Peptides against a protein of PDB entry 2QAS. Designs and how they scored, part 122

Target 1, 120 residues: chain A of PDB entry 2QAS
Amino acid sequence: PPEDLMQYEAMAQDALRGVVKAALKKAAAPGGLPEPHHLYITFKTKAAGVSGPQDLLSKYPDEMTIVLQHQYWDLAPGETFFSVTLKFGGQPKRLSVPYAALTRFYDPSVQFALQFSAPE

## One batch from the design tools (peptide; made by RFdiffusion4, then SolubleMPNN)

Design b2_p29_1_s4 (from b2_p29_1, 14 letters changed)
Fold by OpenDDE base, seed 3:
Structure b2_p29_1_s4 (fold): chain B 120 residues (1-120), chain A 29 residues (1-29)
Amino acid sequence: as target 1 above (120 residues)
Amino acid sequence: SRHVFYPPPAELLAELEARMAEAERDQLE
């Protein structure tokens, strides 16, 4: 096929990352997501801009999936990244994840799934 | 498309369900 100098696939993926951002903004609103909606988000833990406790990130050397349903706190969806507090083994931990680090997004309540290419 | 699935095909769903189980184990229990 002809060479794509516009990089449309990358543009399209960035637009779809906007869907994740918008969904997280809904989740961060008072009352959270309308039930039964809940989110599973997978990201590359070694991607640039990902931050959190080193012991946690070391436990997930490649990818990590987080669930946003009933146990999440201080969700802050920014323009380029989101941060959230989750419990792992009962211990609260703060994660910061750039949207560019995402590889999967899934809302099983309506079976809506996104997949992305994410560099490390 | 290759990036939007509504609903996901069986093979992707299996992957997602495995990831879901892992997340639930670590975060919700």
Scores: peptide ipSAE 0.693, ipTM 0.947, DockQ to the pose 0.638
Fold by OpenDDE base, seed 1:
Structure b2_p29_1_s4 (fold): chain B 120 residues (1-120), chain A 29 residues (1-29)
Amino acid sequence: as target 1 above (120 residues)
Amino acid sequence: SRHVFYPPPAELLAELEARMAEAERDQLE
């Protein structure tokens, strides 16, 4: 096949990352997500821009999945990354995740899934 | 599409369910 100088694959994935951003903005709005929608988000913990407690990230050297249903606080979906407070073992911890670090997105209520390639 | 699944195929679903279980174990208990 001819050489793709437009990088369409990357553009397509970026557009789909926009779906995640939009979904998170809905989740961050007053009232949260409409029931029974809830989100599972997987990301590469060593990707550039990922931030959180060192001990927590060390426990997940490759990928980590977070769930946004009833136990999340101060969700802040920015333009390039989102941040959220979650409880791990009952302790609240803040995570900051660039959309570029995402590998999976899933809403089991309607079985909608997204798959991304992220920097290794 | 290899990026959008609605619903996901069996293999991907199994992976997602495993990740769901992991997240629930660590964050919802």
Scores: peptide ipSAE 0.686, ipTM 0.946, DockQ to the pose 0.638
Fold by OpenDDE base, seed 5:
Structure b2_p29_1_s4 (fold): chain B 120 residues (1-120), chain A 29 residues (1-29)
Amino acid sequence: as target 1 above (120 residues)
Amino acid sequence: SRHVFYPPPAELLAELEARMAEAERDQLE
């Protein structure tokens, strides 16, 4: 097949990361996501820009998944990354995750899934 | 598309459900 000099694959994935950003902005609005929508987001914990408690990130050396349903606070979806407070084992933890670190996005209420490639 | 699934195929769904279980165990219980 002919060589792709446009890097369409990368451009397509970048555009789809915008879907995650848009969904998080909806989730951050007053009242949160419309029921029964809720989000499962998977990301590479060692990707550049990922930050959070060292003990938490150490438990997930490759990837971890967070759930945004009813138990999330101070969701702040920025232009390049989002931050959110979640409870792990009953303790609140603050995470900051660049959209470029994402590998999976899933809304089981309507079975909508996105799959991304991310650096190891 | 290998990036957008609506709904996801069985293999991907199994992976997603496993990740969901992990998240729910640590974050919702």
Scores: peptide ipSAE 0.685, ipTM 0.945, DockQ to the pose 0.629
Fold by OpenDDE base, seed 4:
Structure b2_p29_1_s4 (fold): chain B 120 residues (1-120), chain A 29 residues (1-29)
Amino acid sequence: as target 1 above (120 residues)
Amino acid sequence: SRHVFYPPPAELLAELEARMAEAERDQLE
């Protein structure tokens, strides 16, 4: 096949990462997501820009999935990353995740899924 | 598309369900 010098695949994925950002912005807005919509987001924990408690990230050395339904606080969807507070074992933890680190996005309420390639 | 699934195929769905279970176990106590 001919060589793609435009990197369309990467551009397409970046555009789709925009869907995640938009969804998170909806979730962060007053009233949150319209029920029964809720989000499962998977990301590479060792990707550049990912930050959080060491104990938590060590527990998930490759990928971690977070659920944004009822147990999340201070969701802040930025332009390049989002941050959110979640409870793990009852303990609140703050996570910061670049959209580029995402590998999966899923809304089971409507079975909408996104799949991304992320740097290891 | 190999990036957008609505709904996801069985293989991907199984993976997603496993991820969901993991998240629910640790975050929804």
Scores: peptide ipSAE 0.693, ipTM 0.947, DockQ to the pose 0.613

Design b2_p29_2_s1 (from b2_p29_2, 13 letters changed)
Fold by OpenDDE base, seed 1:
Structure b2_p29_2_s1 (fold): chain B 120 residues (1-120), chain A 29 residues (1-29)
Amino acid sequence: as target 1 above (120 residues)
Amino acid sequence: SPFDPYFPSEEQIAEMEERGREALAEQLA
């Protein structure tokens, strides 16, 4: 088959990652997400740019899923990555995740799901 | 095609739901 010099698959993946970014921006706005919407986000923990407590990331050598429903703080969705504070073991932990590290996104309230091809 | 690289299958969604429930439990503990 002919070579795809346009890299359509990559562009499509990027566009879909844009949906996640947009959803997070809605979640970060005053009032948060409209009920009953909440987000399940899965990402590769060893992907470039992923940052967080070493002990926490060590527990998830491949990928990790975080949930943004009721207990999340200081959600900051940037252009290339987002950061958020969540509780683990009753203690607040800050995570920074590039959108490129995402592997899955799901909103169970409306069963909207996306999956991505991430590096590593 | 039965395979969609962008939208997960019913089985994959079930897996995501389970992972989500587990993650939520961890975050609320």
Scores: peptide ipSAE 0.557, ipTM 0.883, DockQ to the pose 0.570
Fold by OpenDDE base, seed 3:
Structure b2_p29_2_s1 (fold): chain B 120 residues (1-120), chain A 29 residues (1-29)
Amino acid sequence: as target 1 above (120 residues)
Amino acid sequence: SPFDPYFPSEEQIAEMEERGREALAEQLA
């Protein structure tokens, strides 16, 4: 097969990560996501740039899935990463996740799903 | 390859749904 010098796979991955960023920006807007939309986001917890409480990240040494539905606060979707406050064990905790660390994105309400190759 | 780098299979979606339900339960506990 011909050699892909354009690196289309990488381009496509970046474009699709853009969908996640855009979705999070919608979620961060006043009023949040339009019901019944909500987001399941999975990421590599040891990927470069991922940050949060040490105890929480230690609990999920490989991948972690977070859910943005009703109970999320201060969602801040940046250019290269997003941060959000979620409750675990009843305690609010702040997570910062680079889009490059994502492995799965899913909106159950419309069964829209994406998956990505993330660094180990 | 059984792995689609862009879109997960129905089986993989089912897996995500389960992971999501578990995560949601933890966040709401």
Scores: peptide ipSAE 0.559, ipTM 0.885, DockQ to the pose 0.551
Fold by OpenDDE base, seed 5:
Order: sequence, then structure tokens, then C-alpha cells
Structure b2_p29_2_s1 (fold): chain B 120 residues (1-120), chain A 29 residues (1-29)
Amino acid sequence: as target 1 above (120 residues)
Amino acid sequence: SPFDPYFPSEEQIAEMEERGREALAEQLA
């Protein structure tokens, strides 16, 4: 079979990660996401650049899913990573996640789903 | 069916639905 020297799959993945970034920027804007849209985001917890409370990340040695619907604060979608504050056990915790660490993105309201290959 | 590198299968979406509900419950607990 012919060899893909262009790395089209990687290019497509990066383009689709742009959808996630754009969606997060919409969520971070005043007023948040238009109802009933909300986001399920899954990422590799041990990927380079992932940061958060050690106890929380240790609970999820491989992947972790976070939900951005009602209770999330200070969502800051940067160009290479986003950060957000979520509550766990009633305690606010700050997470920083590079887009490259993402493995799944899902909006249940319209059943829009994406999946990505992330560094293990 | 073979793994789709871009779009999850019906089964994978169902998994995301479950993971999301569980995550939401944890965030609200």
C-alpha cells in the first residue's frame, strides 16, 4: 500500500481539535453556551502539560472526563491549552489541559462527537 | 467495524454518555 508522507491523519486531527478550541471559546464568552449545549471532554491525565491536583489526577491514571454544563468557573481557552475550575467533593479545583491531550469530545444535546489520538 | 480515528462509533458514543453522566455526578457531589 502507498505510504502517506503528508501525515493527513495528523492534519485532520489537528483541524478537528480546532473545533474543540472554538467550542470552548464560545463557552467562555459572556452568557456561556447556548442552551441546551454542554460539553463532555475526555483527556489523557498523564499527557505532557496536563496540570491539576495530584489527588484528583491520581484517581484517573489513564483518562478523565470532565463536564462543562452548569458548575464550571474561569474557563480560559488558550491557543494550546485551556484551563477551568470545577468542583469535586464540593471543593474547587483548577485543571489545565493541552488540546493535544484530548481523546474525546462530545455534546450530548446534538450528539456531536469527536475522538483523537493522544500521546500515551 | 474498524476504528474511526475521527468519529466515535455508536458504542463509543454510548460509553461517552455514561462517562459524562458519571463525571457530572462527581462534579455535583
Scores: peptide ipSAE 0.560, ipTM 0.885, DockQ to the pose 0.572
Fold by OpenDDE base, seed 2:
Structure b2_p29_2_s1 (fold): chain B 120 residues (1-120), chain A 29 residues (1-29)
Amino acid sequence: as target 1 above (120 residues)
Amino acid sequence: SPFDPYFPSEEQIAEMEERGREALAEQLA
């Protein structure tokens, strides 16, 4: 087939990553997400720009899923990455995740799902 | 089924649901 010099698939994926960014911005706004909406977010832990506690990331050498429902704090959705505080073992941990590191996005309340190919 | 770079299959969604439930339990433990 002809060579795609436009890189349409990459552009489409980036556009869909924008959905995640927009959803997180809604979640970060006063009042949070409208009930019963909540988010499952999966990302590659070894992707460039991913930051968090070493012990936690070591537990998930490939991918990690985080849940944004009730127990999350200081959600900060930037233009290229978001950060959030979650509790693990009762201890608050800060995670920073570039949108480019995402592999899955899911809202169980309405079964809205997206998936992405993320570079290692 | 082949990987769809945009929309996951029903099987993949089921996997997401399971991973999410597990993650939620971990975050609440």
Scores: peptide ipSAE 0.557, ipTM 0.883, DockQ to the pose 0.550

Design b2_p29_2_s2 (from b2_p29_2, 9 letters changed)
Fold by OpenDDE base, seed 1:
Structure b2_p29_2_s2 (fold): chain B 120 residues (1-120), chain A 29 residues (1-29)
Amino acid sequence: as target 1 above (120 residues)
Amino acid sequence: SPFAPYFPSEEEIAAMRAEGEAALAEQLA
């Protein structure tokens, strides 16, 4: 087949990653997500740009899923990455995740799901 | 469909739901 010099698949993935960014921006707005919406976000923990507590990331060497429902704080959705504070074992942990590191996105309330290719 | 690769199958969605529920439990523990 002809060589795709436009990189359409990559552009399509970036466009769909934009849905995640937009959803997070809605979640970060005053009042948070409209009930009953909540987000399940999965990402590669070893992807470039991922930042968080060493002990936490070590516990999830490949992929990690975080949930943004009721217990999340200081959600900051930037243009290339988002950061959020979640509790693990009752202790607040700050995570910074580039949108490019995402592999799964799901909103159980309406069963909206997306999947993405991410770096090894 | 040209977008088929971006939308999980029914089985994969079920797995995603289970993973999320497990993750939520850990965050609330």
Scores: peptide ipSAE 0.562, ipTM 0.892, DockQ to the pose 0.650
Fold by OpenDDE base, seed 5:
Structure b2_p29_2_s2 (fold): chain B 120 residues (1-120), chain A 29 residues (1-29)
Amino acid sequence: as target 1 above (120 residues)
Amino acid sequence: SPFAPYFPSEEEIAAMRAEGEAALAEQLA
């Protein structure tokens, strides 16, 4: 087959990652997400730029899924990464995740799902 | 669909739902 010199797959993935960024910005806005929408986000824990408590990340050597529904605080969706505070073991933990580290995105309320290839 | 490679299969979605429910339970515990 002819060689793809445009790198369409990469461009398409970047565009779809934009959906996640947009969704997180909606979640960070006053009032949060419109019910019953909530987000399941999966990412590579060892990807460049991922930051969080060592004890927590150690439990998930490959991928980790976080849920943004009711118990999340200080969600800050930047242009290249987002950060959020979640509770684990009853303790608040801050996570910083580059959008490039994402591998899955899912909204159970409407069964909207996306998958991505993240750098190993 | 030109976006078929970017959308999980029904089986993968079911797995994602299960993983999310487990993650939520951990966050709320």
Scores: peptide ipSAE 0.556, ipTM 0.889, DockQ to the pose 0.650
Fold by OpenDDE base, seed 4:
Structure b2_p29_2_s2 (fold): chain B 120 residues (1-120), chain A 29 residues (1-29)
Amino acid sequence: as target 1 above (120 residues)
Amino acid sequence: SPFAPYFPSEEEIAAMRAEGEAALAEQLA
């Protein structure tokens, strides 16, 4: 097949990552996501820019899925990464995840799903 | 579809759902 010098796949994935960013911005808006929408987000824990409690990330050497439904705080969707506070074992933990680290995005309420290739 | 590679299969979606439900349970524990 012809060589793709335009790198359309990367462009498409970048565009679709924009959907995740936009969804997170909606989630961060006053009132949060409109019910029953909620988000399952999977990311590579060892990807550059990922940060959080070492003990937590150590439990997930490859990928981790977080859920943004009701129990999330201080969601801050930036232009290149988002940060959010979630509870694990009843303890609040702050995570910072670059959009580039995402591997899957899913909204069970409408079965909207995306998948991405993420670098480590 | 040119976008097929960007959307998980039904099997992958099922796995994603299961992982999410497990993650949610962990976050609520």
Scores: peptide ipSAE 0.562, ipTM 0.890, DockQ to the pose 0.658
Fold by OpenDDE base, seed 3:
Structure b2_p29_2_s2 (fold): chain B 120 residues (1-120), chain A 29 residues (1-29)
Amino acid sequence: as target 1 above (120 residues)
Amino acid sequence: SPFAPYFPSEEEIAAMRAEGEAALAEQLA
């Protein structure tokens, strides 16, 4: 087969990760996401750059899904990773997740779904 | 479609929905 020197597959993956970044930036803007949009984000908890409370991450040794709806604070979508504060057990926890660690993205309101290859 | 491999199947979407609902419940508990 012909050699792909353009690396289209990688570019496509990056573009799709860009959708997540853009969606998070919309969510972080004043007023948040337009109703009824909300986000389900799944990522590899052991991926490089992922950080958060040890007790929380230990509970999810492989993947973890977080939901941005109703209650989320200080969402900060950077260029390579995003951070957000969510409550678990009634306690606020800060998570930092590189976009490269993402495995799934879903908006139930319009059933928009994406999947990504992430480090194992 | 060249993008078909990047979109989850209906089965995977169902799982994603279930996982999200469970996650949301945990965040609100």
Scores: peptide ipSAE 0.560, ipTM 0.890, DockQ to the pose 0.645

Design b2_p29_2_s3 (from b2_p29_2, 10 letters changed)
Fold by OpenDDE base, seed 1:
Structure b2_p29_2_s3 (fold): chain B 120 residues (1-120), chain A 29 residues (1-29)
Amino acid sequence: as target 1 above (120 residues)
Amino acid sequence: SPFAPYFPSAAEIAAMEAEGAAAEAEQLA
């Protein structure tokens, strides 16, 4: 098979990660996401740049899914990563997740799905 | 392409919904 010197797969991945970033920016805007939109975001917990409480991340050694719908605070979508505060065990926890760590994005309200290959 | 936008199968939807429900339960507990 011919060799892809353009690395189109990687470029497509980066472009689609931009959709996630844009969606999170909509979520972070005043008023939040338009109802009934909400987000399931799955990421590799051991990927470079992922940060959060050690006990929480240890509980999810491979992947973790977070839900942005009813209870989330201070969503901050940056250019290379986003951060958000969620509750776990009744305690607010701050998570920081690079877009490069994402493996799946899903909006159940319209069944919109994206999959990504994240580095281990 | 596994990286392109897509509409998942019914089975995949069910699995994702279950995972999401479990994740939300973790966040609300």
Scores: peptide ipSAE 0.473, ipTM 0.868, DockQ to the pose 0.514
Fold by OpenDDE base, seed 2:
Structure b2_p29_2_s3 (fold): chain B 120 residues (1-120), chain A 29 residues (1-29)
Amino acid sequence: as target 1 above (120 residues)
Amino acid sequence: SPFAPYFPSAAEIAAMEAEGAAAEAEQLA
């Protein structure tokens, strides 16, 4: 097959990552997500730019899934990454995740799913 | 479809359902 000099796959993935960013911005808006929408987000914990408690990230050496539904605070979706506070072991933990580190995105309420190739 | 690799199969969705349930339990514990 002919060589793709346009890098369509990369452009397509970037566009789809934009869906995640947009969804998070909706979640961060006043009132949060419209019920019953909620988000399952999976990312590579060792990807560049990922930040959080060492003990937590060590527990999930490859990938980690976080759920934004019942308990999450201070969701801040930026242009290149988002940050959010979640509880683990009853303690609040702040996570910062670049959109480029995402591997899966899912909204169970409508079974909308996306998957991405993230840098190892 | 050129977008097939970007949209999970039924089996992959089932896996995500399980991962999400486990993650939620972890966050609420």
Scores: peptide ipSAE 0.504, ipTM 0.881, DockQ to the pose 0.683
Fold by OpenDDE base, seed 5:
Structure b2_p29_2_s3 (fold): chain B 120 residues (1-120), chain A 29 residues (1-29)
Amino acid sequence: as target 1 above (120 residues)
Amino acid sequence: SPFAPYFPSAAEIAAMEAEGAAAEAEQLA
């Protein structure tokens, strides 16, 4: 097929990553997400910029899914990455995930799904 | 294109729900 010099695929990818950012900003706003909306976010744990407890990330060498529904704190959606506190092993852990590291976004309440290509 | 919104199949939904349930279990343990 002809070469796409406009890089439409990349532009579309960035636009859709913007949907995730917007959704997280809604979640971080006062009152949180309107029930029953909740988010399943999957990301490559070895992608550049991903930060969190070494033991936790080591447990998920490829990708990891986090659920933002019942227990999450201090969700901070920035312009290039978001951070959130979740519990693992009963202890609060802070995760920082660049939007570029995402591979899947899903809202079970309305079955809205997005997929992304992320660096290996 | 994987970069476009899509309607997941029943099987995909079931798989994602199972994955989410497992993930949340890890967060609640």
Scores: peptide ipSAE 0.483, ipTM 0.873, DockQ to the pose 0.519
Fold by OpenDDE base, seed 3:
Structure b2_p29_2_s3 (fold): chain B 120 residues (1-120), chain A 29 residues (1-29)
Amino acid sequence: as target 1 above (120 residues)
Amino acid sequence: SPFAPYFPSAAEIAAMEAEGAAAEAEQLA
């Protein structure tokens, strides 16, 4: 097949990652997501740019799912990554996750799902 | 495209819900 010099697949993936970014920006806005919307976000913990407590990331050596619904703080969706504070073991932990590290995005309230291929 | 928006099967929904519930439990513990 002809060589794709445009990298259309990557473009499409990035466009869909934009949906995640947009959703997180909605979540970060005053008032948060309109109920009952909430987000299950799955990412490769060993992907480049993923940052968080070593013990937490070690507990999830492949993928980790975080739930943005009842308990999350200081959600900061940047242009290339988002960060959020969640509690683990009763302690607040800060996670920073590049959008490129995502493997799945899901909103159970409307059963909206996206899947991504994430490099490590 | 495997990267396009999709509507998962009932079984996949159940699996994702279970995964989410476990994740939430970890966050609430």
Scores: peptide ipSAE 0.481, ipTM 0.870, DockQ to the pose 0.485

Design b2_p29_2_s4 (from b2_p29_2, 10 letters changed)
Fold by OpenDDE base, seed 5:
Structure b2_p29_2_s4 (fold): chain B 120 residues (1-120), chain A 29 residues (1-29)
Amino acid sequence: as target 1 above (120 residues)
Amino acid sequence: SPFAPFFPSDAEIAQMEAEGAAAEAEQLA
């Protein structure tokens, strides 16, 4: 196959990462997401810029999925990363995830799905 | 499809459904 010197796939992925950022900004707005919309977000736990409790991240050496639906707090979608507080084992945990670390995005309510290549 | 790399297959979506359900259960426990 011919060589793509334009890197269209990378450009398209960057554009689609913008969808995730926009969706999270909607979720962080007053009132949150319109029901029944909710988000499944999967990311590489060892990607650069990912931060959170060591014991939690160690439990997921490759990828981790988080759910933004019933129990999440202080969702803060920045320009390059988002942070959110979730409960694990009944304890609140703060996660910070660069958009570049994402591998999957899914809204089960409308079955909208995206997938991305993330740093190894 | 030129967009196959960006949109998961039905099988991959089913996998995400299962992983999401498991994650939700963990977060609510």
Scores: peptide ipSAE 0.569, ipTM 0.899, DockQ to the pose 0.660
Fold by OpenDDE base, seed 1:
Parts: C-alpha cells; structure tokens; sequence
Structure b2_p29_2_s4 (fold): chain B 120 residues (1-120), chain A 29 residues (1-29)
C-alpha cells in the first residue's frame, strides 16, 4: 500500500478530539447536557498527564471508562485536558485526563461513537 | 471506509455499552 507521508490519520484524530472537548464543554455549561445525552469516556490510565488517586488508577492498569450521567461534579474541560469528580466506594475522586489519552468516546442516547489511538 | 479507524464497529459499540454500564454501577456503588 502507498505510504502516507501526510499522517492523515493522526490529523483526523486530533480534529475529532475537538468533538470530545466541545461535548464536554456543553456538559460543563449551566444546565448540563440536554437530556437524554450522557457520555462514556475511555482512556489509558498510564498515559502522560493522567492523574488521580493511586488506589483508583491501580485498579485499572490499562484503560478505564468513566460515565458522565447521574453522578459527576465540577467538570472542567480545559484546552488540553479535562478534570471531573466522580464517586468510587462512596467517596469523591478527582480525575484529570488529557484528551490525548482518550481511546473511546460514546453517547449511548444517539449512539455516537469515536475511537482514538493513544500512547502506551 | 477511510473513517473506519475513527468510528467503532457495531461490535465495538456493544463492548462500550457493557463497559459503560459496569462503570456506572461502580460509580453508584
């Protein structure tokens, strides 16, 4: 097959990460996401820039999926990463995830899905 | 399709549904 010297796949993934960022910004706006929209977000837990409680991250050595629907707080979508508070074991945990660490994004309400290659 | 690498297959979506359900259950427990 012809060699792609333009790296189109990487460029396309970068552009599509913009969709995730935009969706999270909508979620963080007053009133949150319009019902019934909600988000499943999967990311590499060992990717550079990922931060959170050690006990939580150690439970997911490769990838972790978080759900933004019923129980999430202080969603803060920045330009390069987002942070959010979720509960695990009944305790609030703060996660910070670079968009570059994402591997999957999904809105079950309309079955909109994206997937990305993330560094190991 | 040139967009196949960017959009999950139906099988992958089914996997995401299961993972999401499990994740939400954990977040609510």
Amino acid sequence: as target 1 above (120 residues)
Amino acid sequence: SPFAPFFPSDAEIAQMEAEGAAAEAEQLA
Scores: peptide ipSAE 0.567, ipTM 0.899, DockQ to the pose 0.655
Fold by OpenDDE base, seed 3:
Structure b2_p29_2_s4 (fold): chain B 120 residues (1-120), chain A 29 residues (1-29)
Amino acid sequence: as target 1 above (120 residues)
Amino acid sequence: SPFAPFFPSDAEIAQMEAEGAAAEAEQLA
Protein backbone atom coordinates (compact mmCIF):
# COMPACT_ATOMS: atom_id res chain seq x y z
CA PRO B 1 0.00 0.00 0.00
CA PRO B 2 1.11 3.56 -0.63
CA GLU B 3 2.83 5.49 2.14
CA ASP B 4 0.52 7.79 4.06
CA LEU B 5 2.57 10.92 4.54
CA MET B 6 -0.48 12.75 5.88
CA GLN B 7 -0.79 10.37 8.85
CA TYR B 8 -4.55 10.36 8.60
CA GLU B 9 -5.04 7.64 11.18
CA ALA B 10 -3.08 9.61 13.75
CA MET B 11 -5.02 12.75 12.93
CA ALA B 12 -8.29 10.88 13.29
CA GLN B 13 -7.25 9.43 16.62
CA ASP B 14 -6.28 12.88 17.81
CA ALA B 15 -9.64 14.23 16.77
CA LEU B 16 -11.40 11.42 18.59
CA ARG B 17 -9.32 12.08 21.69
CA GLY B 18 -10.96 15.47 21.46
CA VAL B 19 -14.27 13.73 22.01
CA VAL B 20 -12.97 12.33 25.27
CA LYS B 21 -11.72 15.74 26.33
CA ALA B 22 -15.04 17.32 25.46
CA ALA B 23 -16.95 14.64 27.33
CA LEU B 24 -14.81 15.16 30.40
CA LYS B 25 -15.38 18.89 30.21
CA LYS B 26 -19.09 18.21 30.21
CA ALA B 27 -18.63 15.96 33.20
CA ALA B 28 -16.67 18.65 35.02
CA ALA B 29 -19.32 21.30 34.42
CA PRO B 30 -21.84 22.12 37.14
CA GLY B 31 -24.31 19.32 37.49
CA GLY B 32 -22.01 16.79 35.90
CA LEU B 33 -23.00 14.48 33.10
CA PRO B 34 -26.65 14.25 32.19
CA GLU B 35 -28.08 11.06 33.57
CA PRO B 36 -27.66 8.25 32.79
CA HIS B 37 -24.41 9.05 31.01
CA HIS B 38 -21.22 7.89 32.67
CA LEU B 39 -17.73 7.11 31.50
CA TYR B 40 -15.40 4.15 31.48
CA ILE B 41 -11.87 5.29 30.69
CA THR B 42 -8.98 2.91 30.13
CA PHE B 43 -5.37 4.03 29.93
CA LYS B 44 -1.83 2.72 29.94
CA THR B 45 -0.54 3.15 33.47
CA LYS B 46 3.08 3.31 32.36
CA ALA B 47 2.52 5.92 29.67
CA ALA B 48 4.43 9.16 29.94
CA GLY B 49 2.70 11.70 32.12
CA VAL B 50 0.51 9.26 34.02
CA SER B 51 0.72 9.89 37.74
CA GLY B 52 -1.00 8.61 40.83
CA PRO B 53 -0.45 6.57 43.97
CA GLN B 54 2.35 4.10 43.46
CA ASP B 55 0.50 1.28 45.15
CA LEU B 56 -2.51 1.78 42.93
CA LEU B 57 -0.57 2.02 39.69
CA SER B 58 1.52 -0.98 40.69
CA LYS B 59 -1.66 -2.98 40.99
CA TYR B 60 -2.32 -2.25 37.32
CA PRO B 61 1.03 -2.65 35.56
CA ASP B 62 -0.40 -2.42 32.04
CA GLU B 63 -3.82 -0.82 31.80
CA MET B 64 -6.29 0.58 34.26
CA THR B 65 -9.95 1.40 33.87
CA ILE B 66 -11.58 4.14 35.89
CA VAL B 67 -15.27 4.86 36.13
CA LEU B 68 -16.71 8.33 36.32
CA GLN B 69 -20.22 7.81 37.56
CA HIS B 70 -21.18 7.65 41.21
CA GLN B 71 -18.07 8.78 43.04
CA TYR B 72 -15.52 11.13 41.56
CA TRP B 73 -14.29 14.53 42.67
CA ASP B 74 -12.38 17.52 41.40
CA LEU B 75 -12.42 16.44 37.79
CA ALA B 76 -10.09 18.79 35.98
CA PRO B 77 -9.97 18.27 32.23
CA GLY B 78 -6.98 20.15 30.91
CA GLU B 79 -5.89 20.52 27.34
CA THR B 80 -3.37 17.68 27.35
CA PHE B 81 -4.37 15.69 30.42
CA PHE B 82 -7.12 15.36 32.96
CA SER B 83 -6.95 14.75 36.67
CA VAL B 84 -9.58 13.31 38.96
CA THR B 85 -10.01 12.09 42.49
CA LEU B 86 -11.46 8.64 43.01
CA LYS B 87 -11.79 6.43 46.04
CA PHE B 88 -9.93 3.17 46.44
CA GLY B 89 -10.22 1.29 49.68
CA GLY B 90 -12.35 4.14 50.88
CA GLN B 91 -9.49 6.58 50.46
CA PRO B 92 -9.38 9.40 47.94
CA LYS B 93 -6.64 9.04 45.34
CA ARG B 94 -5.64 11.60 42.74
CA LEU B 95 -4.92 10.43 39.22
CA SER B 96 -3.48 12.42 36.35
CA VAL B 97 -3.87 10.95 32.89
CA PRO B 98 -2.74 12.40 29.57
CA TYR B 99 -5.24 11.93 26.79
CA ALA B 100 -2.44 10.33 24.81
CA ALA B 101 -2.36 7.51 27.36
CA LEU B 102 -5.95 6.50 26.68
CA THR B 103 -6.70 3.17 25.05
CA ARG B 104 -10.47 2.92 25.52
CA PHE B 105 -13.37 5.25 26.12
CA TYR B 106 -16.88 3.99 26.70
CA ASP B 107 -20.24 5.36 27.74
CA PRO B 108 -22.32 2.32 28.67
CA SER B 109 -25.55 4.31 28.76
CA VAL B 110 -25.55 4.73 24.99
CA GLN B 111 -22.88 2.18 24.16
CA PHE B 112 -20.60 4.77 22.62
CA ALA B 113 -17.11 3.36 22.33
CA LEU B 114 -13.73 4.57 21.13
CA GLN B 115 -10.33 2.96 21.06
CA PHE B 116 -6.87 4.43 20.69
CA SER B 117 -3.30 3.38 20.20
CA ALA B 118 -1.33 4.58 23.18
CA PRO B 119 2.43 4.81 23.59
CA GLU B 120 4.07 2.11 25.66
CA SER A 1 -14.52 0.32 7.14
CA PRO A 2 -12.01 3.11 7.43
CA PHE A 3 -13.27 3.70 10.96
CA ALA A 4 -12.73 0.15 12.15
CA PRO A 5 -9.47 1.10 13.89
CA PHE A 6 -11.30 3.69 15.98
CA PHE A 7 -14.30 1.73 17.19
CA PRO A 8 -14.04 -1.38 19.35
CA SER A 9 -15.58 -4.65 18.28
CA ASP A 10 -18.45 -6.19 20.17
CA ALA A 11 -16.00 -8.42 21.98
CA GLU A 12 -13.89 -5.45 23.00
CA ILE A 13 -17.00 -3.63 24.18
CA ALA A 14 -17.91 -6.63 26.29
CA GLN A 15 -14.43 -6.47 27.77
CA MET A 16 -14.94 -2.81 28.60
CA GLU A 17 -18.24 -3.63 30.26
CA ALA A 18 -16.55 -6.19 32.46
CA GLU A 19 -13.56 -4.01 33.28
CA GLY A 20 -15.80 -1.07 34.02
CA ALA A 21 -17.99 -3.07 36.33
CA ALA A 22 -14.94 -4.30 38.19
CA ALA A 23 -13.52 -0.80 38.39
CA GLU A 24 -16.78 0.58 39.68
CA ALA A 25 -16.91 -2.07 42.36
CA GLU A 26 -13.38 -1.24 43.42
CA GLN A 27 -14.09 2.46 43.54
CA LEU A 28 -17.24 1.98 45.60
CA ALA A 29 -15.78 -0.54 48.05
Scores: peptide ipSAE 0.564, ipTM 0.899, DockQ to the pose 0.659
Fold by OpenDDE base, seed 2:
Structure b2_p29_2_s4 (fold): chain B 120 residues (1-120), chain A 29 residues (1-29)
Amino acid sequence: as target 1 above (120 residues)
Amino acid sequence: SPFAPFFPSDAEIAQMEAEGAAAEAEQLA
């Protein structure tokens, strides 16, 4: 097959990452997501720009999935990354995740799923 | 399918369902 010099896959992934960003911005807006919508987000924990408690990230050396449904706070979706506070072991933890670090996005309520390639 | 790289298969969705359930359990514990 011929070489893709246009990099269509990368452009398409960037466009679809925009869906995640938009969904998170909806979630962060007053009132949150319309029920029963909620989000499963998977990301590479060692990707550039990912930050959070070292003890937590050490438990997930490759990928981590977070759930935005019942307990999340201060969701802040920026242009290149989002941050959110979740509880682990009963303690609030702040995570910051670049959209480029995402590998999967899923809304179980409507079974809408996306997948992305992220740096290993 | 030209969109296969972007949309998970049914098997991958099932995996996501399981991972999400486990993640939520951890977050609620």
Scores: peptide ipSAE 0.567, ipTM 0.898, DockQ to the pose 0.678

